# Peptides against a protein of PDB entry 3J47: the designs that were tried, part 116

Target 1, 121 residues: chain A of PDB entry 3J47
Amino acid sequence: IRLTNQLKSLKGLQSKLKDVVEYLDKVINKELPINHTILGKLQDVFNLLPNLGTPDDDEIDVENHDRINISNNLQKALTVKTNDELMVIYISNLVRSIIAFDDLIENKIQNKKIQEQRVKD
Target 2, 69 residues: chain B of PDB entry 3J47
Amino acid sequence: YEEKEESNLAATKSMVKIAEQYSKRIEEEKELTEEELKTRYVGRQDPKKHLSETADETLENNIVSVLTA

## One batch from the design tools (peptide; made by RFdiffusion4, then SolubleMPNN)

Design b2_p25_3_s1 (from b2_p25_3, 13 letters changed)
Fold by OpenDDE base, seed 4:
Structure b2_p25_3_s1 (fold): chain B 121 residues (1-121), chain C 69 residues (1-69), chain A 25 residues (1-25)
Amino acid sequence: as target 1 above (121 residues)
Amino acid sequence: as target 2 above (69 residues)
Amino acid sequence: GLNEMLERQEKASKLLREIRKELEK
């Protein structure tokens, strides 16, 4: 269910991104004004989507022009926030893993000492 | 789309809550590590076990946070 | 990003191994 929802969201995001790109192209070509609603919805999607760390998303944010930079800056800011959150989670997991390993090592050492004592008795 | 948006919103809210709890969990982990260190000196398995359990709980919480995110 | 986090994890794992070796002495 969760994975399916994530996939659906990704597909929706992809479709929306395509629409946004098409819209942005039209804006660049002065065919249409910037649709603030589309940009807002895109921002909402980015706010909802964790930065999946795809290298392609980081590159897209840097190359695009000033207006794309604002949407990209907000998207980047949201992406940065999401990345920061993911980083915190990752660091936390790492710390927990380290503690668990330390405990495991200590348990092994204790078991070894107990075994050595039993052999001496 | 709406269901996914709702799920993402819920996940985001959960992530914020996790972030708030993260600092507390880190502190709890540190406390357990101190107890483990004390246990090494005293030779008592119980404090060490408690530290290990707290570390495991902290790890589990982080995993849940990752899964929720 | 993810690469930095992975690197940190590897460093932490190495540190844990060192601690383990010290405890085995």
Scores: peptide ipSAE 0.491, ipTM 0.857, DockQ to the pose 0.014; fails the geometry check
Fold by OpenDDE base, seed 5:
Structure b2_p25_3_s1 (fold): chain B 121 residues (1-121), chain C 69 residues (1-69), chain A 25 residues (1-25)
Amino acid sequence: as target 1 above (121 residues)
Amino acid sequence: as target 2 above (69 residues)
Amino acid sequence: GLNEMLERQEKASKLLREIRKELEK
């Protein structure tokens, strides 16, 4: 169910992305005016999408105008925040796994001691 | 798609709450580890089991958080 | 970053496996 929902969301995103690309191409070709609603929705989608980008590719050539820089800075800041949150979740999972493993080890040691006592008995 | 978006939004809000709870969970996990260490010295099985269960619950919550992320 | 977290996870997993092997012994 969850994987299926994720796949459906990905497909929906892909379809929307395709629509945006088609819209952008029409705007570039001066065939249609910029649909601000589609761009706003796309921005919302990007803000919701964890930027899976590896932190190392910092060389996005910041050539373009002040507004694009502000948008990119905001997007970058949101990406950093999302990455930090994912990092915290990952560390938490690791810590939980370590604790669970330690408990498993202790249980095994106790079971071994119980078996040794039964053999002496 | 809309239902999934709503579910993702709810999940994101839950993740923020989970992040706050996560700090508390880390502290709870640490306390359980100390109890397990104490139990290991005292030879009483019951505190270790409780620590293990709490660690498992913490792990499950983290997995759910990752899956929601 | 993500790579460092992955590396830490791998180290922890290896340590856990070693402890498990010692218990089997």
Scores: peptide ipSAE 0.473, ipTM 0.850, DockQ to the pose 0.015; fails the geometry check
Fold by OpenDDE base, seed 3:
Structure b2_p25_3_s1 (fold): chain B 121 residues (1-121), chain C 69 residues (1-69), chain A 25 residues (1-25)
Amino acid sequence: as target 1 above (121 residues)
Amino acid sequence: as target 2 above (69 residues)
Amino acid sequence: GLNEMLERQEKASKLLREIRKELEK
């Protein structure tokens, strides 16, 4: 579900970007007037995008860029952070699995002791 | 698109919360493991069971964290 | 990085397998 929603959002953004490019081409060719409303919204989107050339942009913008697999210095930094977080989660899962396994071993040992006692009786 | 964006934002916030809770979960897991160890020595099942349950909960939370990451 | 995470996962999987074998004895 989450991955599907992310993919849908990305596809929507891609489609919108394509439409903007097509519109800009038509305006340059004097085929259509500039749609000021669409252009304004696009400018707002660009202003919210992390500046790929300046590392001083907010970590959040860099993280979003890394999630989108944008090959930029900021994106690289976000990718590193994401990898570190995933590593912590992975280690935690391993620890939980080990604990669960230890409990299973102990239960089996106890069952074996009970069987041995029954044979002696 | 908006629903998906909201879901992603919620997931990100959840990851931050999970990072904070992760340290607590590690401590809880250690406590359960210690209780299991003690239970092995005492031969009583009850503390061991409780430790196992806490370990399982910790595992489940980690799985959810992976799915949200 | 991702490679280190994968390696850690493999180690954990091996450890779990060893514990399972010990339980089977």
Scores: peptide ipSAE 0.497, ipTM 0.859, DockQ to the pose 0.014; fails the geometry check
Fold by OpenDDE base, seed 2:
Structure b2_p25_3_s1 (fold): chain B 121 residues (1-121), chain C 69 residues (1-69), chain A 25 residues (1-25)
Amino acid sequence: as target 1 above (121 residues)
Amino acid sequence: as target 2 above (69 residues)
Amino acid sequence: GLNEMLERQEKASKLLREIRKELEK
């Protein structure tokens, strides 16, 4: 149950990230205006998400003043660190999930064997 | 600036520690998988259950690490 | 880097899905 929920959450995050990438691409291509609200939400997501080193987030904020760049660099560094940590956690969770599934498969096989034996008896 | 750098360094150190813990947990998970494989071979349910439990514990630890992160 | 980790995650996710499908059979 927990593993399944984690996978679902991860899948949701992946979908959201994909949407963000698509949005950013549209903004870069000037297909859409820069939406500050979306950027704010993205920042919030990035603060919640380990800094997925999406390299592309660096370019948009470069136009604002030097002080913002330093804060952004720190935020970026923190985000990168967080991303790495989250990645490790994600991989670990996946590994655990795989193990749990392997156990479930084995349990199912055993249950099948038990049922086959019961039919023979 | 210096304070931020120090904070980042501390955070980085913490991350390294978490990574080490993660590696250890991965190894524990592998051991559980081996036990499960052995259980499949021996046909004993008990080792398999133990492996599953250890895998679950490893997952829980990872989740806690993520939440702490 | 991040891309490699993402790829690994995707592979693991696929494997988990396959295992889940096997369990559902």
Scores: peptide ipSAE 0.509, ipTM 0.858, DockQ to the pose 0.025; fails the geometry check

Design b2_p25_3_s2 (from b2_p25_3, 13 letters changed)
Fold by OpenDDE base, seed 4:
Structure b2_p25_3_s2 (fold): chain B 121 residues (1-121), chain C 69 residues (1-69), chain A 25 residues (1-25)
Amino acid sequence: as target 1 above (121 residues)
Amino acid sequence: as target 2 above (69 residues)
Amino acid sequence: GLKEQLERQEKAAKLLSEIQKLLEK
């Protein structure tokens, strides 16, 4: 369910981004007036995007690749974050498992001691 | 899409909370382990049991966090 | 951390949704 919802959201986002791109293209081509509200929101979205690397290598026709790379970098950042969270969860589970195992060992030792005492009695 | 977005937002918020809880849970787990160690040395069942229970709770919380993540 | 990124993504998604609504008008 969550994955499906995430995928749906991503698809929705993708569709939206496409629409925005189309809008921006129309604005660039002077086919439509600049909607300041849309631009402001887009800027907000961009500001919410982690600062991808300094545009130092501004040279090449990276525009389309940059959108994919921005999406990919954001996706990578999100993936990294997700990975970090998963890692934390994994480590936590591991730690809990270790503790549970230790307790099991201790219980076993105690049981053996109890049995030994019963045999001596 | 909206439902998914809400779910993702909730999940994200949950993940932050989970991270905080995780740190706390790790500490709780350590406490359980110390109690177990003490119980092994002292031969008292109670501290060890308590530590084990705390560790189990921490593990459970982590599992829930993973499932939420 | 991951949670902050998720939150940021949610915010971004919301913004995008709002932009879509604006584009549909």
Scores: peptide ipSAE 0.419, ipTM 0.825, DockQ to the pose 0.557; fails the geometry check
Fold by OpenDDE base, seed 2:
Structure b2_p25_3_s2 (fold): chain B 121 residues (1-121), chain C 69 residues (1-69), chain A 25 residues (1-25)
Amino acid sequence: as target 1 above (121 residues)
Amino acid sequence: as target 2 above (69 residues)
Amino acid sequence: GLKEQLERQEKAAKLLSEIQKLLEK
């Protein structure tokens, strides 16, 4: 279920990214005016998806380096935040695994004691 | 897509709470491990089981937090 | 930050190692 939802979200993001690219191409070709609402929604999507590998698209437009740098810095900051969160989750999972393992060890010790008692009996 | 976006937003809000809860959960896990150690000495199965269950719950919450992150 | 996380991971690894030693006995 969760993996499927992630895949669906990724697919939706890919579709939206394609739409943005198509829109940007139309704007570059002067076929459509710049729609600020679409750009705002795109920014919102980027803010929600910090790990969206938009670094590859940044190589094409030489002219807007400063805005691209700000967007890249924000994306980098969001990536760092995501990494920090993932690290916290990883550590937490590790700690839970350790506790579960401790319980397994204790259960094994108890089972061994029960078996030893049965042999004496 | 909208449901996933809502889930991601809820997850992000939960992540901030999770960061705070993470420190608390780490302490709770340490307490559980200490109680497990104590339970090994006391030989009472019930406290050990409770500690294991609490540790599992803490792990599950962390997994959910990671998945939401 | 990263240092604290690393320290926590090291502690967790030590605990796991101790648990493994207990399972082997």
Scores: peptide ipSAE 0.388, ipTM 0.842, DockQ to the pose 0.015; fails the geometry check
Fold by OpenDDE base, seed 1:
Structure b2_p25_3_s2 (fold): chain B 121 residues (1-121), chain C 69 residues (1-69), chain A 25 residues (1-25)
Amino acid sequence: as target 1 above (121 residues)
Amino acid sequence: as target 2 above (69 residues)
Amino acid sequence: GLKEQLERQEKAAKLLSEIQKLLEK
């Protein structure tokens, strides 16, 4: 189930990425006006996607560079936010593991005391 | 896709809440550790079990959060 | 920041190692 959902999400992302590329190409070619809704959804997708490979689009004109930089900065900020969230989760898991181990140690000590008492009886 | 996005958004909101809850959970874990420490001192089985259960619940919630992230 | 997170992780790892040593006794 989870793997299937991940695969479906990946396929949907791939399809959306393709649609975005096609839309961006049409916008570059002045065939379509800039759709803010598509751009917002694209930003949401980029916010959800960890840094999948920077497409080597070296040839994108200088004027789009600032918007791409803003988008990249926003993506970077979202990536940083995601990284911070992952770190918090990691630290939380570590703390829980430590507490669980402390309990196991205490249980082991208690079991050892019970065994020692049984040997004396 | 929307359901996964909603689940991820809920997970992210849960992570922020988990960060706040993490500070609270750290304090609760400290209190539980103190109760375990007190239980080690007092020799009463019940407080130790409760601390262990709370630690396990905290660990489980973190694992679920990691798996949801 | 990242440095503080790394320090927290290191502290947690040290604590985990100490707990493991206690379990081995």
Scores: peptide ipSAE 0.373, ipTM 0.838, DockQ to the pose 0.016; fails the geometry check
Fold by OpenDDE base, seed 5:
Structure b2_p25_3_s2 (fold): chain B 121 residues (1-121), chain C 69 residues (1-69), chain A 25 residues (1-25)
Amino acid sequence: as target 1 above (121 residues)
Amino acid sequence: as target 2 above (69 residues)
Amino acid sequence: GLKEQLERQEKAAKLLSEIQKLLEK
């Protein structure tokens, strides 16, 4: 059961990552806008991934414990890596938004100046 | 298992490189924003537009880097 | 790590807030 759930989660994550890459490629190509909801869902999935690797306290036989610990450590490391990547994406999107807003502000200021000049003429 | 570990290590190294590139791009964006602010103060429209465009390019590159990681 | 990322996000949020204030103006 647990291994099956991990495999299912991994497959789900892999599929989601593929979808995210495809989406991001479309955004880079200006084919689609950034969907913040998709990013939020990805974050939620990644935040749940560590919980999928947490051994529920059931008596797991000692011999598989090292492999499970290595797998859990690897999964944790992968989760941390994924979280770091998502954070970088999020920060990048915020920075883009800031730049876009700065441009909007400048355009607004320019428009006001043009209007003031028209009133003086 | 070893192949997966090697792949993970390679991916991790790539992510570190992307993070470094991202940090550099963030700094470039800050510089552009400062130049834009200076341009607003001087009242010249053209430098401000250029700064905005450069900031957008920096952000685009960051997104591409994150997607490629 | 996480703390540095949070700090960067806070800085970005502050910048966004400042931009919004400028737009209202």
Scores: peptide ipSAE 0.384, ipTM 0.839, DockQ to the pose 0.019; fails the geometry check

Design b2_p25_3_s3 (from b2_p25_3, 16 letters changed)
Fold by OpenDDE base, seed 1:
Structure b2_p25_3_s3 (fold): chain B 121 residues (1-121), chain C 69 residues (1-69), chain A 25 residues (1-25)
Amino acid sequence: as target 1 above (121 residues)
Amino acid sequence: as target 2 above (69 residues)
Amino acid sequence: GLNELLKRQEEAAKLLREIERLLKE
């Protein structure tokens, strides 16, 4: 149950990240304007992630356009990284679950054999 | 541009490290499965139970990692 | 990369469901 819920949550996050990636690709290709609301939501998601290194507040007079591109590219890179990490964790959990279930199946088979032996005695 | 590239490179390196950790965990899981297989052949229930418990612990650690992520 | 990982995840999820079915039998 818990693992299934985590998997579902991870899948939902993966879908959202995919949508963000597709949006960012369209923005990069100048097919769509930069949506500040989407960027804000993505920033909120990243802020909920453990602090990937404090950008030092140094006053770099980078023109607003370059800052937006740097922020978008950094956000995209962080999003991709987060997605990859979540995928790795998801796959790991699935593998562990499969092993645990295989062991449970074996235990069940052994229990059945023990019961059959008890009926014969 | 250079700072962004450096940040991307650092992120990529971190991802590689995570992938390596994942690979190590998979190998540990395989070793447990091999021990289970050996236990099945030896016919001793105790080693199999221990392997199952270790697999469960590994699963739990992954779940905790997901919850912490 | 991402698409392949997603496919592997889906396959693993299918295997997990099959194991769950076997446990219920």
Scores: peptide ipSAE 0.486, ipTM 0.856, DockQ to the pose 0.022; fails the geometry check
Fold by OpenDDE base, seed 2:
Structure b2_p25_3_s3 (fold): chain B 121 residues (1-121), chain C 69 residues (1-69), chain A 25 residues (1-25)
Amino acid sequence: as target 1 above (121 residues)
Amino acid sequence: as target 2 above (69 residues)
Amino acid sequence: GLNELLKRQEEAAKLLREIERLLKE
């Protein structure tokens, strides 16, 4: 249950990050306007991540392309970091599942031995 | 720019440290699994259970550390 | 880069689900 929930959360985050990357690419290509709501949500996600100094969204005057690029670069860096962290969590969960599986196999073997012994008695 | 770069560098360093800790914990988990395997050959149920529990605890600590990092 | 990480994560997620299935059997 816990592992499954963590995996689900990780997948959700991964999907969101992918969407953000795709969106950012479209924005860079001037195919779409900057969606402040997406950026805000991403910032919230980053704020839930270790404090990498998320720039405050509020005063970004649209005119300074350079500031936007800096914010985007920071966001990209944070996204990469988030992906790495998620990967670590995922690997950890996988290892836990392997251990749990090993325990299950052992339990099954033991149960089989107990049944065999009961049949002999 | 410079402050941001410094922050990114610090964050990256922290991530490396977490990764190292994670790697160590994974190794500890593997050791526990090996001990469980050894216990399977000896036929002692209790040691196997203890090993499994210890592995779970180690993994939990790893997850908490990653979440806290 | 990110795409490769995503793919690895998906593969690992599949493996995890398989393990979970085996545990339930």
Scores: peptide ipSAE 0.468, ipTM 0.853, DockQ to the pose 0.025; fails the geometry check
Fold by OpenDDE base, seed 3:
Structure b2_p25_3_s3 (fold): chain B 121 residues (1-121), chain C 69 residues (1-69), chain A 25 residues (1-25)
Amino acid sequence: as target 1 above (121 residues)
Amino acid sequence: as target 2 above (69 residues)
Amino acid sequence: GLNELLKRQEEAAKLLREIERLLKE
């Protein structure tokens, strides 16, 4: 459900971006007047996006290989943070699993002791 | 779209809260494991059961966190 | 990064399988 909602949102954004590009091309070609309302909203969206162009070219190449394509520079930092969080969650799950297994092993040992006692009686 | 964005934002906020809770839960898990270790030496089942239950709850919360991420 | 996480996950999965084996014995 959540992943599907994220994908739907991304697809919607992609479609809207495509429509804007097509509109801009038509305006440049003087085929249609500029829709000022759509442009204003789009500008607001771009202003909310992390600045992709300002960090120096050299840092972009190294970080691009490891991280999935959101808006690259601030997105890279956010992706690092997300990866770290996922790592913590994973380690935590592993620890919980180990504890659960330790309990199961102990329960098995106790069951064996009970069975051995029953054989002696 | 807006509903999904809101859900994602809520999930992200929940993850931050979960990270804080996770640190606390790790400590709780350690305490239970220590009690279980002590129970192995004493031969009493009751403290061990409580530790196991807390470990299970901690595991469940981590799984939910992974699914939320 | 992701590769390290994947490696840790594989190690965890191996440990889980070993514990499951011990429980069946």
Scores: peptide ipSAE 0.468, ipTM 0.856, DockQ to the pose 0.015; fails the geometry check
Fold by OpenDDE base, seed 5:
Structure b2_p25_3_s3 (fold): chain B 121 residues (1-121), chain C 69 residues (1-69), chain A 25 residues (1-25)
Amino acid sequence: as target 1 above (121 residues)
Amino acid sequence: as target 2 above (69 residues)
Amino acid sequence: GLNELLKRQEEAAKLLREIERLLKE
C-alpha cells in the first residue's frame, strides 16, 4: 500500500512537471500569462522534496532534455533516501526482535530452574 | 496525492527524529541486556524484567516508525 | 550503503536463529 502510494505520487509529480514545462513554454511564447498559483504549488512540491540542490525554478535555464534528467535524478534521489530509511527501520526491528528473543531464552532458563527446584523438594 | 505527500513529509521528519532516537534506543536495549546478565548472576528477577520491558518499548517504537515510514 | 545494511540484516538474522535454537533446548 505505502509503496504503491509513493509510486502513484511520483507518477503524479512527473505528470505535473510535464504540465509545468508545457505551461512555461507557452508563457515564453507569450501565448499564456504567468500562473502564480501553479508556480506556488510547484514551489510547495520542491519544498516537500528534500533540498537536494534543486536549482531554483527560476534558474533552471537548462534545455528540456536536462530538465527531464533533473526530475528523474531528484526522483531517483528520493527513492534512494526512502530505501535507506526502510533499511534502517528493518535493521532496528531485527535488533529489537533479537533482544526480545534473548529475554525469552532467559525466561525459559528461569522456568527450568524453578521446575528443577520443585522436583528436588 | 496530497495526502501521500503529507504522509511522506511527516515520515521524513519522523525519520530524522527516529535516527536520533534509534541510537538512543540501541543504547537502552544494550543496557537492558546487561541488566538481564546481572540479574542472572544476582538472582534478582526485577532488573531483568525492567530490561525486557525497555526492549519491548524500543521494539514497539521501531514498529511504529516502520508503519509511519 | 545498501550492501552494508544487507550484511547487518544477515548478521541479525543469524543471531535470531541462534536465539531460537536456545529456546528449543
Scores: peptide ipSAE 0.420, ipTM 0.851, DockQ to the pose 0.015; fails the geometry check

Design b2_p25_4_s2
Fold by OpenDDE base, seed 3:
Structure b2_p25_4_s2 (fold): chain B 121 residues (1-121), chain C 69 residues (1-69), chain A 25 residues (1-25)
Amino acid sequence: as target 1 above (121 residues)
Amino acid sequence: as target 2 above (69 residues)
Amino acid sequence: SKEQELKDGLELNIARQKKLRETLS
């Protein structure tokens, strides 16, 4: 479900970007007037996106939700953070697994003791 | 699209919360292990079972966090 | 003005980034 929602969101964004490109091409060709409202909203969206192209501006660790796109310096920093988080999750899972195994071993030992008592009886 | 975006945002916030609670979860897991050890000495199944259940819940939460990330 | 709206948007992004960094620290 979560993956499906992410995919749907990405598809929606892709479609919107395509529409913007098509609109811009039409404006450049003087076929259609500029829709100022749509362009303003798109500019807002782009301003919310991490600056992919300009290396010189301050390492704006824009924690953009789209951690998947690895391309720019900001994305690299976000990737490092993501890796650290994944490592923590991995270690946590290992610890939980170890605890579960310990419980399993203890249960097995108890079962053996119960069987031994029944044989003596 | 908006519902999925909201879900993703919620998931990201959950990851941050998980990072903050990670130390707490580790401590809770240790406490469960101690209770299991105590139960092993007392020979009663109930405290040990409770510790095991808490450990399982902690594991499940970690798995959900991985799936969210 | 449109320029002011752009500046406000940029400031909002900076604030969001700062909050995110604080959450990650």
Scores: peptide ipSAE 0.451, ipTM 0.815, DockQ to the pose 0.049; fails the geometry check
Fold by OpenDDE base, seed 4:
Structure b2_p25_4_s2 (fold): chain B 121 residues (1-121), chain C 69 residues (1-69), chain A 25 residues (1-25)
Amino acid sequence: as target 1 above (121 residues)
Amino acid sequence: as target 2 above (69 residues)
Amino acid sequence: SKEQELKDGLELNIARQKKLRETLS
């Protein structure tokens, strides 16, 4: 279910991104003014679709986006934010896993000590 | 698509909250680790248990956050 | 320790997130 929803969102995002690209091309060509509504929708899409890129990829994408337009800067910022959030979650999970592992080791040590004491008694 | 959009919007709001709470969770994990270390050295089971429980809770919260993200 | 390194990484990420939030506000 979750994967299916993610896939649907991705497809929707892809379509929207295509539309945004087309709009941006028109703006670049001075055919249309910057559409704030499209930018807002794009932001929403970015919020819905976290960029799973590596931090290095995020930095590269941010650098590339920073060179183009103010709108791109905002998009980049949102992407970076999302990536950072994902990284934090990932690291947190790792930390918790390590802590749990340490506790497991300690429990094993304690159990061994208890067994040794029982054998001595 | 609409259902997913709603879910994503909710998730985004949740992510902001998660980011704010993340520091607190990290601190809780540190506390658990310190208690475990103390228990290892002093032989006090109760502090170690408490630390482990706090760590587990923090992990669970992080997992939920990952699922929401 | 690896655990300490992970904690430090988490702290750095939290700090970055705060900065990003400030930028986006």
Scores: peptide ipSAE 0.474, ipTM 0.849, DockQ to the pose 0.047; fails the geometry check
Fold by OpenDDE base, seed 5:
Structure b2_p25_4_s2 (fold): chain B 121 residues (1-121), chain C 69 residues (1-69), chain A 25 residues (1-25)
Amino acid sequence: as target 1 above (121 residues)
Amino acid sequence: as target 2 above (69 residues)
Amino acid sequence: SKEQELKDGLELNIARQKKLRETLS
């Protein structure tokens, strides 16, 4: 569900960006006037997004290396931090799996004991 | 699209919480292991079941963390 | 004004980045 929602949001953004690009191309070619409303909305969207074309100096800071960034440029700087977080999650999953497996084994042993008792009765 | 955006925002907030809960989950896993060990020693089924359930919950939380990351 | 809107957008992005940094810290 979460992944599906993220994908849907991304698709919507992609479609909007495509429309804006198409509009901009038409304006550049003097085929259509600039839609100021669309440009304003797009500008708002871009302002809400990390600046991909002009990474801030803070994107290179050590603090940013340990944090997940949405921007690809920032993510590159934050790749180490992201990897560390993923590693922690992976280890946690592994530990949980081991515990679950141990419990399954114990349950199986108990079931065998119960069956043996039933045969003796 | 708006619903998905809201979901993504919620996921981002959840990531922060996951980092804090991670240490707690590790401790919970240790406690379950101890309960299982005690159950083996005492021969009682109930503590073993509880340990198994806690392990499953810990696993589920880890999966959610992976999906959110 | 359009210029003010752009500035507000930039400030919002900075705030979001700060919040994200705090979340990851």
Scores: peptide ipSAE 0.460, ipTM 0.818, DockQ to the pose 0.049; fails the geometry check
Fold by OpenDDE base, seed 1:
Structure b2_p25_4_s2 (fold): chain B 121 residues (1-121), chain C 69 residues (1-69), chain A 25 residues (1-25)
Amino acid sequence: as target 1 above (121 residues)
Amino acid sequence: as target 2 above (69 residues)
Amino acid sequence: SKEQELKDGLELNIARQKKLRETLS
């Protein structure tokens, strides 16, 4: 379910990006005027999703280089966070596995003791 | 897409909560290990079993967390 | 020993996550 939702979101984003590209092409060809509202919404999307915009697709004027840097920094921070979370999960799984092995060893030891007692009786 | 976005937001919040609970899970695991060690020393089966069960529960929670991440 | 190392690793990761949350806040 989660992976499916992620894929759906990604597909939706891809479709939206395609629409934006088509719009930008029309603007470049002077077929349509620049729509400030669309650009503003696109900027909002980029602010919410720092890593999704290719710098080239961001008609962010060179003057907004700072915003791009902020976006990159945020993306990097999110990546680091994700990595840390994955590491925690991995370590936790390892710890559980080790505990399970310890229990297994203990069970084996107990079984051996029981067998030894039976032989003595 | 909207439903997925809502689900992702909920998942993100859940991940934060998982991170906060992680330390508690580690402590629970330590307690289980200590009980197991005591059981090995004393030869009593009950504390060791309880520790093993707690460890298994901790592992399951971690797996769910991984699936949520 | 390995178990203790894993626990220590988990604690470090938790600390890092806390720092990241503070940074994002």
Scores: peptide ipSAE 0.449, ipTM 0.848, DockQ to the pose 0.043; fails the geometry check

